# Ledger of designs, part 27: peptides against a protein of PDB entry 5H65

Target 1, 294 residues: chain A of PDB entry 5H65
Amino acid sequence: QYLERTPLCAILKQKAPQQYRIRAKLRSYKPRRLFQSVKLHCPKCHLLQEVPHEGDLDIIFQDGATKTPDVKLQNTSLYDSKIWTTKNQKGRKVAVHFVKNNGILPLSNECLLLIEGGTLSEICKLSNKFNSVIPVRSGHEDLELLDLSAPFLIQGTIHHYGCKQCSSLRSIQNLNSLVDKTSWIPSSVAEALGIVPLQYVFVMTFTLDDGTGVLEAYLMDSDKFFQIPASEVLMDDDLQKSVDMIMDMFCPPGIKIDAYPWLECFIKSYNVTNGTDNQICYQIFDTTVAEDVI

## One batch from the design tools (peptide)

Design b1_p16_1 (made by RFdiffusion4)
Fold by OpenDDE base, seed 4:
Structure b1_p16_1 (fold): chain B 294 residues (1-294), chain A 16 residues (1-16)
Amino acid sequence: as target 1 above (294 residues)
Amino acid sequence: SQHEQQELKKMAEQLD
């Protein structure tokens, strides 16, 4: 869609909602630290959540490890089960269930593991060897997802989370509805288990200045703005460096704003009401910075 | 195969 470029001074005088094309310099942005800008977003209820830290996950899995796997739920048509007892003083029981495809165990790179009683460290090790890992617990009649506060699916270094508000969890046997039990597409797994998957997003506030005016614009984007997936950036040092380089390019430290490059982007205005207070806010949309550096 | 199944289980057995 074509939009004429509009100076910020003109935009600041107009009513919302409207869409604009702008050319401005990035005076500043927040948060400055990348890990603080990555959030989880629900596409249904639109709640923004923090990505759980390692310490948070440790607690969840530690609690799960205190539960004993139910022998009655082992070795079904869906999965083959193996149980271990740790050699430490706690004697923790760990059960790993290997999901079968039409009664046949697939190769490791195609195999989904269901794990109950595992620690974060153990789960991470398994996720590096197998296609996917789901933390589970023994329910009354079937295995169930352990906790939506933890990932419902781990694939390599990618942790997939679900929305607690919007999800209506179903038992593990519902994975039987999947025709292909080798690819383990996150959305398919989520659908089978009644999970509304959360989306990783970059959330930032840009202060934009074109010399005629200054405004703050909100950025919420998953993979378009930086051409880097928010879902992968936290676990990849190279991707983190790339984002940092991009931000340093637009907002270089130690030099005056006059030397900053111009950023071309689209912003939309919208009304926000807080009690009796009405405010116009701005959001960046449909913008890829890699192509918009002037 | 049975051999492949055993190998998968061995891989998972290497827990901390």
Scores: peptide ipSAE 0.082, ipTM 0.796, DockQ to the pose 0.012
Fold by OpenDDE base, seed 5:
Structure b1_p16_1 (fold): chain B 294 residues (1-294), chain A 16 residues (1-16)
Amino acid sequence: as target 1 above (294 residues)
Amino acid sequence: SQHEQQELKKMAEQLD
């Protein structure tokens, strides 16, 4: 899209909603720490929530590990089950269910595992060797997703989360509705299980200054702004460094703003009503910093 | 396929 460049001083005087192209310097931004900027966003209810920390997941899986797998739910037409007792931890029972495709086990790199009673460490190990892992528990009549506070699907280092507010969970046998039981597309899995998948997003507030005025612009973006997926950044040191480098480039510490590079981006204004007070806010959209540096 | 299944199950057992 193309818009004429508008100075911030002019924008600050205009009513919302409008779209603008601007050229400004990033005076400052918040939060300063990258891990604080990565959130989970529901596309349906639009709630923002924190990405669960390892400690949070440990608690969930530890609790799940105290439950004994139901023998009656093992070895169905959908999956083959293997049960073993751990050598430690008072002989904890762990079940791994190997999902079959048309009655046949797929290759390991295409196989979905349902894990029951596993720790975070065990689940992560499995996800590194198999295509996909779903933490589950024994329900009344079928296996069920363990907890939406934990990932509903783990693929490699990517944790897929669902919205507690919007999801209406269905039992594991609903995976039978999937024609292809080898690729395990997260959206397809979510649909089958009644999950509204959450989206990883970068959430930041930029203070922009073009010399004519200063305004704050909100950034909520999944992978366009940095050309780095928010879904992968927390698990990849190189990606984290890249984001940090980008931010340092635009807002270098220890130097005057006159030396900052110019950021060209699109912002849209919108109205926010708080009681009788009307406030105009701004959001960055359709912007890629790699292409918008002037 | 049966052999592969057994190998996969054994592999899983070694992950705890």
Scores: peptide ipSAE 0.046, ipTM 0.775, DockQ to the pose 0.012
Fold by OpenDDE base, seed 2:
Structure b1_p16_1 (fold): chain B 294 residues (1-294), chain A 16 residues (1-16)
Amino acid sequence: as target 1 above (294 residues)
Amino acid sequence: SQHEQQELKKMAEQLD
């Protein structure tokens, strides 16, 4: 797409909705801390949620660990089950269900584990050894996803979350509908289980200044703006550093704005109505800044 | 195979 560059002063006078190409300096941005800018977004209902912290997950899994696995749900055509009794003072029963592919257990790097009664620490250990882990609980007639407030799928260090509002959870046996039970694509797993997957997004507010005017633009982007996936940044120090470097480049601390580099981006205006108040807001779209930095 | 199953189970058993 091509648009003529429009000065901010002109944009500020125009009605919404419109699309613009701009060249401006990043005067400031919020939030300042990267981890606060990463959120979960539902593509269906468009709700934004905070990424659960480790402490939140600990509580969820600790609660789940208080439930005893149902023996009647062990060892189906879909999975083989093994039960452990922990050696600690609690003596918890942990069930691990190994999902089979056409009746055969795959290699660990292709194997999906269903874990029942595991702690976060235990789940993390397993996720480092197996392809994927799904926290589950014993339902009335089948295994079920433990809780959508926790990841429905863990692959390595990546936690996949689902939308509580939009999801209509189905029992674990619906994984049988997947022809390929080795790759465990998150979207496929989600579809089988009736989950609307949430998307990791960067959510920031940019204050842009081109010398003619100042406006705030909203950024909600998963992987285009920084050319860094929001889904990976929280668990990768190098990626975090890269994002920080990009932001520091455009908005260097301790330097006057006159020395800031120019940022070229696309913004769209839109109307927001709060009761009787009508406001025009701006959102950055279809913009990549990493190419200028790399 | 039985061997593969045992290996996977042994690997998972190290969760403690």
Scores: peptide ipSAE 0.082, ipTM 0.797, DockQ to the pose 0.012
Fold by OpenDDE base, seed 1:
Structure b1_p16_1 (fold): chain B 294 residues (1-294), chain A 16 residues (1-16)
Amino acid sequence: as target 1 above (294 residues)
Amino acid sequence: SQHEQQELKKMAEQLD
């Protein structure tokens, strides 16, 4: 879509909704810390949630580890089960269920593990060796997802989360609906289990200044703005450094705004009603910083 | 194979 560049002073006088192309300097941004800018977004209810911290996950998995696996749910047509009794922790029972493809166990790099009673540390160790891991618990008639407050799927360092509000969880046997039980695509797993997957997004507020006016613009983006996926940035030091470098480039510390680079981007205005008050807000869209630095 | 299954289980057993 072609848009002519519009000065901020003109934009600030116009009614919403409208779309604009602008050229402005990034005077400031919030939050300042990268980890605070990464959120989980539901595509259905649009709720924004914090990414659970390691401490949060520890609590969930510790609670799960206090439960004993149900012997009746072991070794089904879908999976082969193995149970370990830990030498420590008062003989805690840990069950690992190896999901089969047409009755045959796949290679380790294609295998989905269902873990019952595992700690975060144990789950992480297994996720480094196997393709995919799902934390589960024994339900009444089948294995079930442990808790949507924890990842429903772990693949390497990537944690996939589901929306508690929008999801209607189904038992683990619903994975049988997947014809290919080797690739374990997160969206397919989510669909089979009745999960609405959450999306990792960068959430920031930019204060933009082009010399004619100043406005705040909201940024919610998953992978376009930085050309870095929000889903990977928290677990990758190099990606974090890249984002930090980009932000430092646009908003360098210790120098005056006159020396800041120009940012070209698209913003859209929209109305927000708070009681009787109508406010116009702005959101950045369809913008990639690597291509828009002047 | 049965052998492969055993190997996978051994890998999973290395939790500690």
Scores: peptide ipSAE 0.045, ipTM 0.771, DockQ to the pose 0.012

Design b1_p16_1_s1 (made by RFdiffusion4, then SolubleMPNN; from b1_p16_1, 7 letters changed)
Fold by OpenDDE base, seed 4:
Structure b1_p16_1_s1 (fold): chain B 294 residues (1-294), chain A 16 residues (1-16)
Amino acid sequence: as target 1 above (294 residues)
Amino acid sequence: SMQERQELEKTAKTLD
């Protein structure tokens, strides 16, 4: 899309909705802490929620570990099961289910592991050895996802979450519908289990100043703005540093705004109604800034 | 198949 550059002073006088191309300096942004800017977004209901912290997950998995695996649900056509009794924690039972591909066990790097009664630490360790891990519990007739407050799928260091509002969970046996039981594509797993997957997004508010006016613009972006996936940034120090460098470049601390670099971006205006109050808000879209840092 | 299972189980048992 081609848009002529419009000064902020002109934009501020216009009604919404409209799209603009702007050139402005990033006077300030919030939140300042990167971890606070990463949220989970539902593409269906559009609810934003916080990424669960380690402490939150510990509680969920600890609670799940109090339940005993149902022996009747072990060793189905879909998976082979093994149960261990831990030496610690009063002999906690942990069940691991290895999902088979057409009755054949795959290699660990292709294997989906269902874990019942595992702690966060154990699950994380397993996720580094297997393709994917799903925390589960014993249902009445089948294994079920443990809790949507926890990841429904863990691949390496990536935690995939589902929307509690929009998901209608189905039992684990629905994974049988997947033709390919080696790649374990998150969207496919989600679909099979009736999960609406949440998206990691950067959520920030930019205060933009082009010398003619000042405007606050909202940023909600998964991987385009920084050319860094929001889904990976929390678990990768290098990616975090990269984002910090980008933000410091556009908004350097201790430097006057006159020396700030210019940011070129697209913004769209939209109307927000809160009771009797009408407000025009702005959102950044279709903008990549990573190239400007180099 | 049995060998594959044993290998997977061995890998999984490292959780302790």
Scores: peptide ipSAE 0.298, ipTM 0.884, DockQ to the pose 0.012
Fold by OpenDDE base, seed 1:
Structure b1_p16_1_s1 (fold): chain B 294 residues (1-294), chain A 16 residues (1-16)
Amino acid sequence: as target 1 above (294 residues)
Amino acid sequence: SMQERQELEKTAKTLD
């Protein structure tokens, strides 16, 4: 899209909705902490959710680990099962189910592992050895997803979450609908299990100033603005540093705004109704931070 | 196969 640059003072006088190209300085932004800026967004109901913390997951998996795997649900046409008794003081039982492809066990790097009774630590270790891991529990007639408050799929260090509101969970045997059981695409797994997958997004509010006016613009972006996936940033120190560097570049601490670099971006205005009051808000869109700083 | 299962189980058992 080509738009001529419009000064903020002119934008502030116009009705919504409209699209603009602007050149402004990032006076400030919120939240300041990166981990607070990463959220989960449902593409269907548009609800924003917090990314669960390690402590939250610990609780969920600890609760799951107190349940005994149902022997009747082991070793189906879909998966082969093995149960281990841990050597800890409680002798906890952990069941792992290796999903087969047309009755054949795949290699570990292609294998989906269903885990029942595992701790977060154990699950994380397994996710580095197998293609994918799904935390499950024994249902009445089939294995079921453990809890949508936890990841429905773990691939390496990436946790995939589903929307509690929009999802209608189906039993694990619905994975049979997948023809290829060696490449575990999150969207395919989600569809099979009746899950609406959540999207990792950066959520930030920018205060923009071009010298003619000041406005706040909302940023909701998954991987375009920083050219860094929101889904990976929380688990990668280097990516975190990169985002921090970018933000520090545009909004350097300890110096006057006159020395800040200019940010070129697209914003769109939209109306928000609060009772009888109409407010115009702004959102950043179709913007990638350039390497060069002007 | 039994061999394949044993290999996977060996890999998974490292959770101990």
Scores: peptide ipSAE 0.292, ipTM 0.880, DockQ to the pose 0.012
Fold by OpenDDE base, seed 5:
Structure b1_p16_1_s1 (fold): chain B 294 residues (1-294), chain A 16 residues (1-16)
Amino acid sequence: as target 1 above (294 residues)
Amino acid sequence: SMQERQELEKTAKTLD
């Protein structure tokens, strides 16, 4: 749907909800640091969460490593198991389970690895050699996901997280329901295990100025605005540099706003009630920055 | 199958 360009001064006088096409300069934005702008979003309960840092994950996996793998849960029809004792760290036991496809072990690049007692560093190394890695623990009758505070699935450098509030975890044997056990699609794995996957999103606040007025617009976007996936940016220095370059282009440091480039985007207004106070807020939608900038 | 398992185990053991 085509929308005519509307000046900010006119928008600021109108009731919500409405959609607008605007042309404005990015006076400022927050947060300034990219890592602070990447969040996890639940599509069901809409809760925004921080992406766990390495330190957070280290604690979770250290705790998991204190538990001894249950020998009764090794070598099922679903997976073949192997236990190693590490050379360092007082001989810590690590159990790995290689998930089979119809009773046959796949190649490493197609294999899902379940791991008990691994450190973050070890798990990350394994994720570069196998298709996917799931941190697990020994439950009462089956292997279970270790902790939803940690990734439920790691593929290369991508960490997939689940919502603690919306998920109803099922045991690992539920992976049997997957017909294809070679292409481990995150959504399929999540469904089998009763997990509601979280989505990586960029969350920013833009202060926009077109010379007629100033307003703040909220940005929550996964991969459209920058044409860069929020799920990949934290683990890729080049992608981080690209985002920084885009933001520096629209809001260059040490330069007056008169020299800033114009940003064309769509915004929608909506009502927010805080007690007795009703305010109108704005959100950027269906907007992609120019490809030549990337 | 046994050879495949050994190869996977060898690959996994490189975590150290």
Scores: peptide ipSAE 0.295, ipTM 0.882, DockQ to the pose 0.012
Fold by OpenDDE base, seed 2:
Structure b1_p16_1_s1 (fold): chain B 294 residues (1-294), chain A 16 residues (1-16)
Amino acid sequence: as target 1 above (294 residues)
Amino acid sequence: SMQERQELEKTAKTLD
């Protein structure tokens, strides 16, 4: 488990795969913009996806709002339903379904709300008042998840997404299988609905230089490297500032690299084959940035 | 249960 520090020049000469401990300076990194570095990753198919923008979600929910809730699917043993007609020119119908716990309606802070026909703005407002919100639509025989391009679960400001490729969606009534209908753990909800949850990850490329050599290392990390969850950073200005500060610390603008702090990390080499072309790549793993490395 | 529903509906009434 313990690895001796290896200079980059030596690493660059070795075959993959191998693991290394290194000490290097962060010469540069990409992407430079934080919002561009946050992606969604599937743990099964390993697909990387962009986090949907608000504009994308607006379109999805607007499209969903064009469909009228099916009256036949209201008020089941799982949930109580209420329909509102908006007072705007559209006069659209919005259905909310309050999920019950053992036939009893919980308090709002423990309640899962299913929403049909809501706008992004409305859903966001509700997510701040209820424990969780799931955008749904009327299916043939049951309520169904609206769209995997939108969050399958919203908790506060956190949007949980599912993998379109790996998920085999099940109807809303499958939430009955959940023993705990108060905490609404995202993984449990996902499992009940046949969703493979995507993971928020930081995706970055570091150019590392230890004076003996230079190599690019790929970073894909959810919460360890910065000790900041990728799932929360986009919605929290303070966390964004923290990440920016960390990156500025390791790669300060307008300063010569000689003055950069040293970064200690683990990297692993691996082979990438593209046709007849074989390339060795490097990935950062099991690394947390620490202030004491300065 | 009716009271509970009314409470939740009141909370969700922000849709209007």
Scores: peptide ipSAE 0.296, ipTM 0.882, DockQ to the pose 0.012

Design b1_p16_1_s2 (made by RFdiffusion4, then SolubleMPNN; from b1_p16_1, 9 letters changed)
Fold by OpenDDE base, seed 2:
Structure b1_p16_1_s2 (fold): chain B 294 residues (1-294), chain A 16 residues (1-16)
Amino acid sequence: as target 1 above (294 residues)
Amino acid sequence: SMEEMQALVETASKLD
């Protein structure tokens, strides 16, 4: 729908909720560090979570590696299993379960690995080689997802996370419900396992100034604003540089705001109630920033 | 084959 451009001074006087098209300069933004702006968002409960750090994952997988794989759960109709005993590390046992498609092992690049007892380093190496890896543990009657604090699916360099609050985990055998056991679409895997997948999002606060007024607008966006997926940016230096360049273009350091480019975007106002206090807040939506110099 | 898969795992992760 077409929206007429509205000056910020007029917007600041209006009640929420409303939608606006604006033209403003990006005076400043928070957080300044890109890694701090990438969060995980639940589409169901709308909770924002931090992306786990490598150190966090190390702890989870180290703990998982202390557990011995249950031999009774090896070699089912769904997967073939192999157990390794490490020469070092006091004979740590690692189980790898190769998921079959209709009883047949697929090609390595199409094969889902279920990893039990692997370290983060090992899992990452395997995900790069086999594409799809699920960290698991031995449950009472079946393999189960290791921990929702860790990725439920690792594909290459992409870590897929699930919402602890909204997920009702089901055992690994529920992967049998997937007709195609070669593509391993994250949403399909999540559905089979009772996981509500989290979405990577950029979360920033923009201070916008059009010369008539100043307002703060919240940005929560997965891939539209920068035309860069939030899910990929943390693992790609070039994408990080691109985002940094975009932000530097709109908010160049050491330059007066008069020289800043104009940003055209859509914002929506909404009411936030904290006790007896009512505040109008603003959020950027349906906006893609131009990479070209205006 | 399973043997091929095992070999790939060993190569990739240095599991033995």
Scores: peptide ipSAE 0.236, ipTM 0.871, DockQ to the pose 0.013
Fold by OpenDDE base, seed 3:
Structure b1_p16_1_s2 (fold): chain B 294 residues (1-294), chain A 16 residues (1-16)
Amino acid sequence: as target 1 above (294 residues)
Amino acid sequence: SMEEMQALVETASKLD
């Protein structure tokens, strides 16, 4: 829908909710560090949470490694199992289950691994050689997802997380419902296991100034604003550099705002009530930053 | 094959 450009001074006087097209300069933004701007968002309950750090994952996997794989759960129709006993760490048991496609082991690049007792380092290495890895544990009658605080699916360098609040976990045998056991689409895996997948999002606050007024606008975007997936940026130095370059373009350090380029974007206003206080807030939506500076 | 899979796991993860 067509929206006329509205000056910020006019917007600041209007009631919410409304949608606007604006042209403004990015005076400043928060957070300044990219890794702090990447969050996990639940599409169902809308909770925002931090992306777990390696240290957090190390603890989870270390705890998982203290538990011995149940021999009774090995070698099912769904997967073939192999167990290793490490020479170090007092003989840590690591079980890897290779998921079969219709009873046949697929190629490594098509194969999903279920891993018990693996370290983060081991899991990451395996994810580079196989299609996907799921950290699991031995349940009472079946393998189960290890912990929703850890990735439920690792594909290459991408860690897929699930919402603890919205997920109702099902056992690993529910992967049998997947017709195609070679592509391992994250959403399909999540659905089979009763997981509500979290979405990586950029979360930032922009201070916008068009010379008539100043307002703060909230940005929550997964892949449109920068045309860079939030899910990949943390693990890719080139993508990080690209985002930094974009931000430096719109908000260059060490120069006056008069020299900043103009940013065209859409914002929507909405009401936020905190107790007795009613505030109007603004959110950027349906906006892609142009390569060409206007 | 399972043997190939095991070899890959051992190589990639340094498991023995």
Scores: peptide ipSAE 0.235, ipTM 0.872, DockQ to the pose 0.013
Fold by OpenDDE base, seed 5:
Formats: structure tokens, sequence, C-alpha cells
Structure b1_p16_1_s2 (fold): chain B 294 residues (1-294), chain A 16 residues (1-16)
């Protein structure tokens, strides 16, 4: 869609909602730290959540490990089960359930593991050897998802989270509804288990200045703006460095704004009402900056 | 095989 470039001074005088194409310098941005800018977003209730830290997950899995696996729930038509007892003085029991495809055990790279009593470290190591891992617990009649505060699905280094507010959890046997039990598509797994999956997003506020005016624009984007998936950036040092380089290019430290490069982007205005106060806000949309950087 | 998968679990996670 074609939009004429509009100076910020003109935009600041107009009513919302409208869409604009702008050319401005990035005077500043917040938050400054990348790990603070990555959030989880629910597509249904639109709640923004923090990505759990490793310490948070350690607590959840430690609590889960206090429960013993129920022997009655082992070795069903859906999965084959094995129990290990750790060498530590506590003798922690860990149950691993290998999900079968039509009664046949698949290859490791196609196999989904259901794990009871595993630590974060153990789960992460297993996710590198098998297709996927789901942390579970023994319910009354079936295995159940352990906790929506932890990932419902781990694939390699990617943690998939669900919305606590919008999800209506179903038991593990509902995975039987999946025709293909080898690919383990996150959305399909979520649907089978009654989970509304959360989306990783970059959340930032840009202060834009084109010499005619200054405005703040909100950025909420999953993978378009940086051409880097928000879902992968926290687990990949090279991707983190790439984002930092992009931000340093547009907003270089120790340099005057006169020397900053121009940023071309689309912004939309919208109204925000807080009591009697009406404010016009701006959001960046349909913008890619990586092509100009690479 | 199941035995192979168990071996992978033991190796990867240092489970007994």
Amino acid sequence: as target 1 above (294 residues)
Amino acid sequence: SMEEMQALVETASKLD
C-alpha cells in the first residue's frame, strides 16, 4: 500500500486513527536491555507476560519433582514408560513416557517425550536428543500438563508457552486425536491439549525525531521488524548480537543525533482513553529495518 | 528401539 511521507509536525496535529509513512531518526529507545524487550503475548486476551527466567522454571520443576509418578498411568496405547531413580541421596524418581505413532515407537528425532519429575537441565538435554518434550504430572485418571507457568512444549531451544487465562487444559490422552504423531506441530499440540499458545514479541518504545517534531511510537512485533524471531533471540547469542548491532546502528552511543541514520517506517495512530483524558498514541507496523542494515 | 531410546535418555540426562 502506498502512503506519502508525512512530517511528524503534521502528524502531531491530526486526529486518530490514521496510518502514516515517516522518515525519522531514532533519538532514543526503551527498554535498553534486549532481555527486557522480549515478552509473551496472548492473541486472545491480549495480555502481555514476562518470559519466565531459568530460576523461575527451576522452582516449578523442583516442585513437580516432589510428586511420585503413578504406576497406574504407565504404558498405555499412546506411550511406553520407563522410570529412573537418580543416584542422589534423595532417590528422585523420573518417569519418561515415549509417545508412539499408531502403536509403533518412532525415531528419536520424531519422538515426543512426556517427562515427570525432570529438572530443567535434564529436560533441556533431552530436548536436544528427541523431537519434543512435554513436562507432565500424574492426574487422577491420566497424565496432565505440569504447569502453564512452564513451557507446555520444548523443541530444541524453543520454549512454547500457553495462556493461563484463556486455556482450558485437557488430559494427555487427547494427543490421540493427532493423526500425525511424528512432526509435533506446536499449534496442533496446543489445540489437542486445550492450550491457547502465547506469542513471543519484541516490545519497545521509540522516540522518533525528524527535525520538525518528536513523537513516541510503540513497537510490538514477532519477527518482521528485525527479521529475527522473538521466539529464538533469548536462546541465541548471535541473534542477540544482531539485534544489538541494529539498534546501535540507528542509535549509536556517543554520537550526536545529527549523524544518526534515517529510519523509514510505517506508524498508525490510535486513541487511548483514561478517564476524562484522551491521548493519541502511535504504533509501528509493517516495517522491516534489517534489509537496510544488511 | 525402546532400548536405544532408553540409552539416549540415560546418556543425555545422566539418569540411572
Scores: peptide ipSAE 0.229, ipTM 0.870, DockQ to the pose 0.013; fails the geometry check
Fold by OpenDDE base, seed 4:
Structure b1_p16_1_s2 (fold): chain B 294 residues (1-294), chain A 16 residues (1-16)
Amino acid sequence: as target 1 above (294 residues)
Amino acid sequence: SMEEMQALVETASKLD
């Protein structure tokens, strides 16, 4: 990017679309809460979705746990199966399928687990120990992904989600197409199962002020702006604190805007037409948070 | 081994 700096007052008078380099202060931003700013974005249909809360996942996995694993689907060339029956009054059955690499069980830290009937707590514990877990259910002829409202893959504390609109789910046996069954890359798993993976993104609106004018700019970014992955921030307290510190640095509470640091960023303008209404909007792009020398 | 895997699952998830 080799754009000259343009004052906001000049930008506000120009037609869209155009690209600008600006230097402005962050007067305010929304949403104020970090958990409200992290969304799931589909790269194909471009829909934004909320990240499911623990309570939402509990319901999905609780429902899945009411279904009995099909004995006919256990122990295939792809995986070895073990069934547990809980000692509670309902006798819940949990099936764990250990995916093999060329007919051989890999090391635990490289082994993909397919879990049928597990609770959220159980699945999370297993993902921490085995790294890779897929929640599944018994289909008519094969194991299937449990629900796209839940993660299709859990790796440690990272939940990978798929787009319901764009995905055409395939059965678990399609994992056979993967040559390497020890390195479970989310995109490869998604491709094998017909899933369009969703992307974690920060979604915010910045009110920018350079003393010549005020402009609202939209931010949708996965890992560039904060140099922190949106996919990891919700499950890492230190990363959350880092984002909060960055935002507090640029927009400190109880301090006058004159004392705010200068933010350098790139913005692009674009036209939005809704019936008779025509509006110019602005989006931040190709920007890493940088502070000018005070 | 399968036995080792099962033991790990039991330990991690508290399954019986």
Scores: peptide ipSAE 0.234, ipTM 0.871, DockQ to the pose 0.013

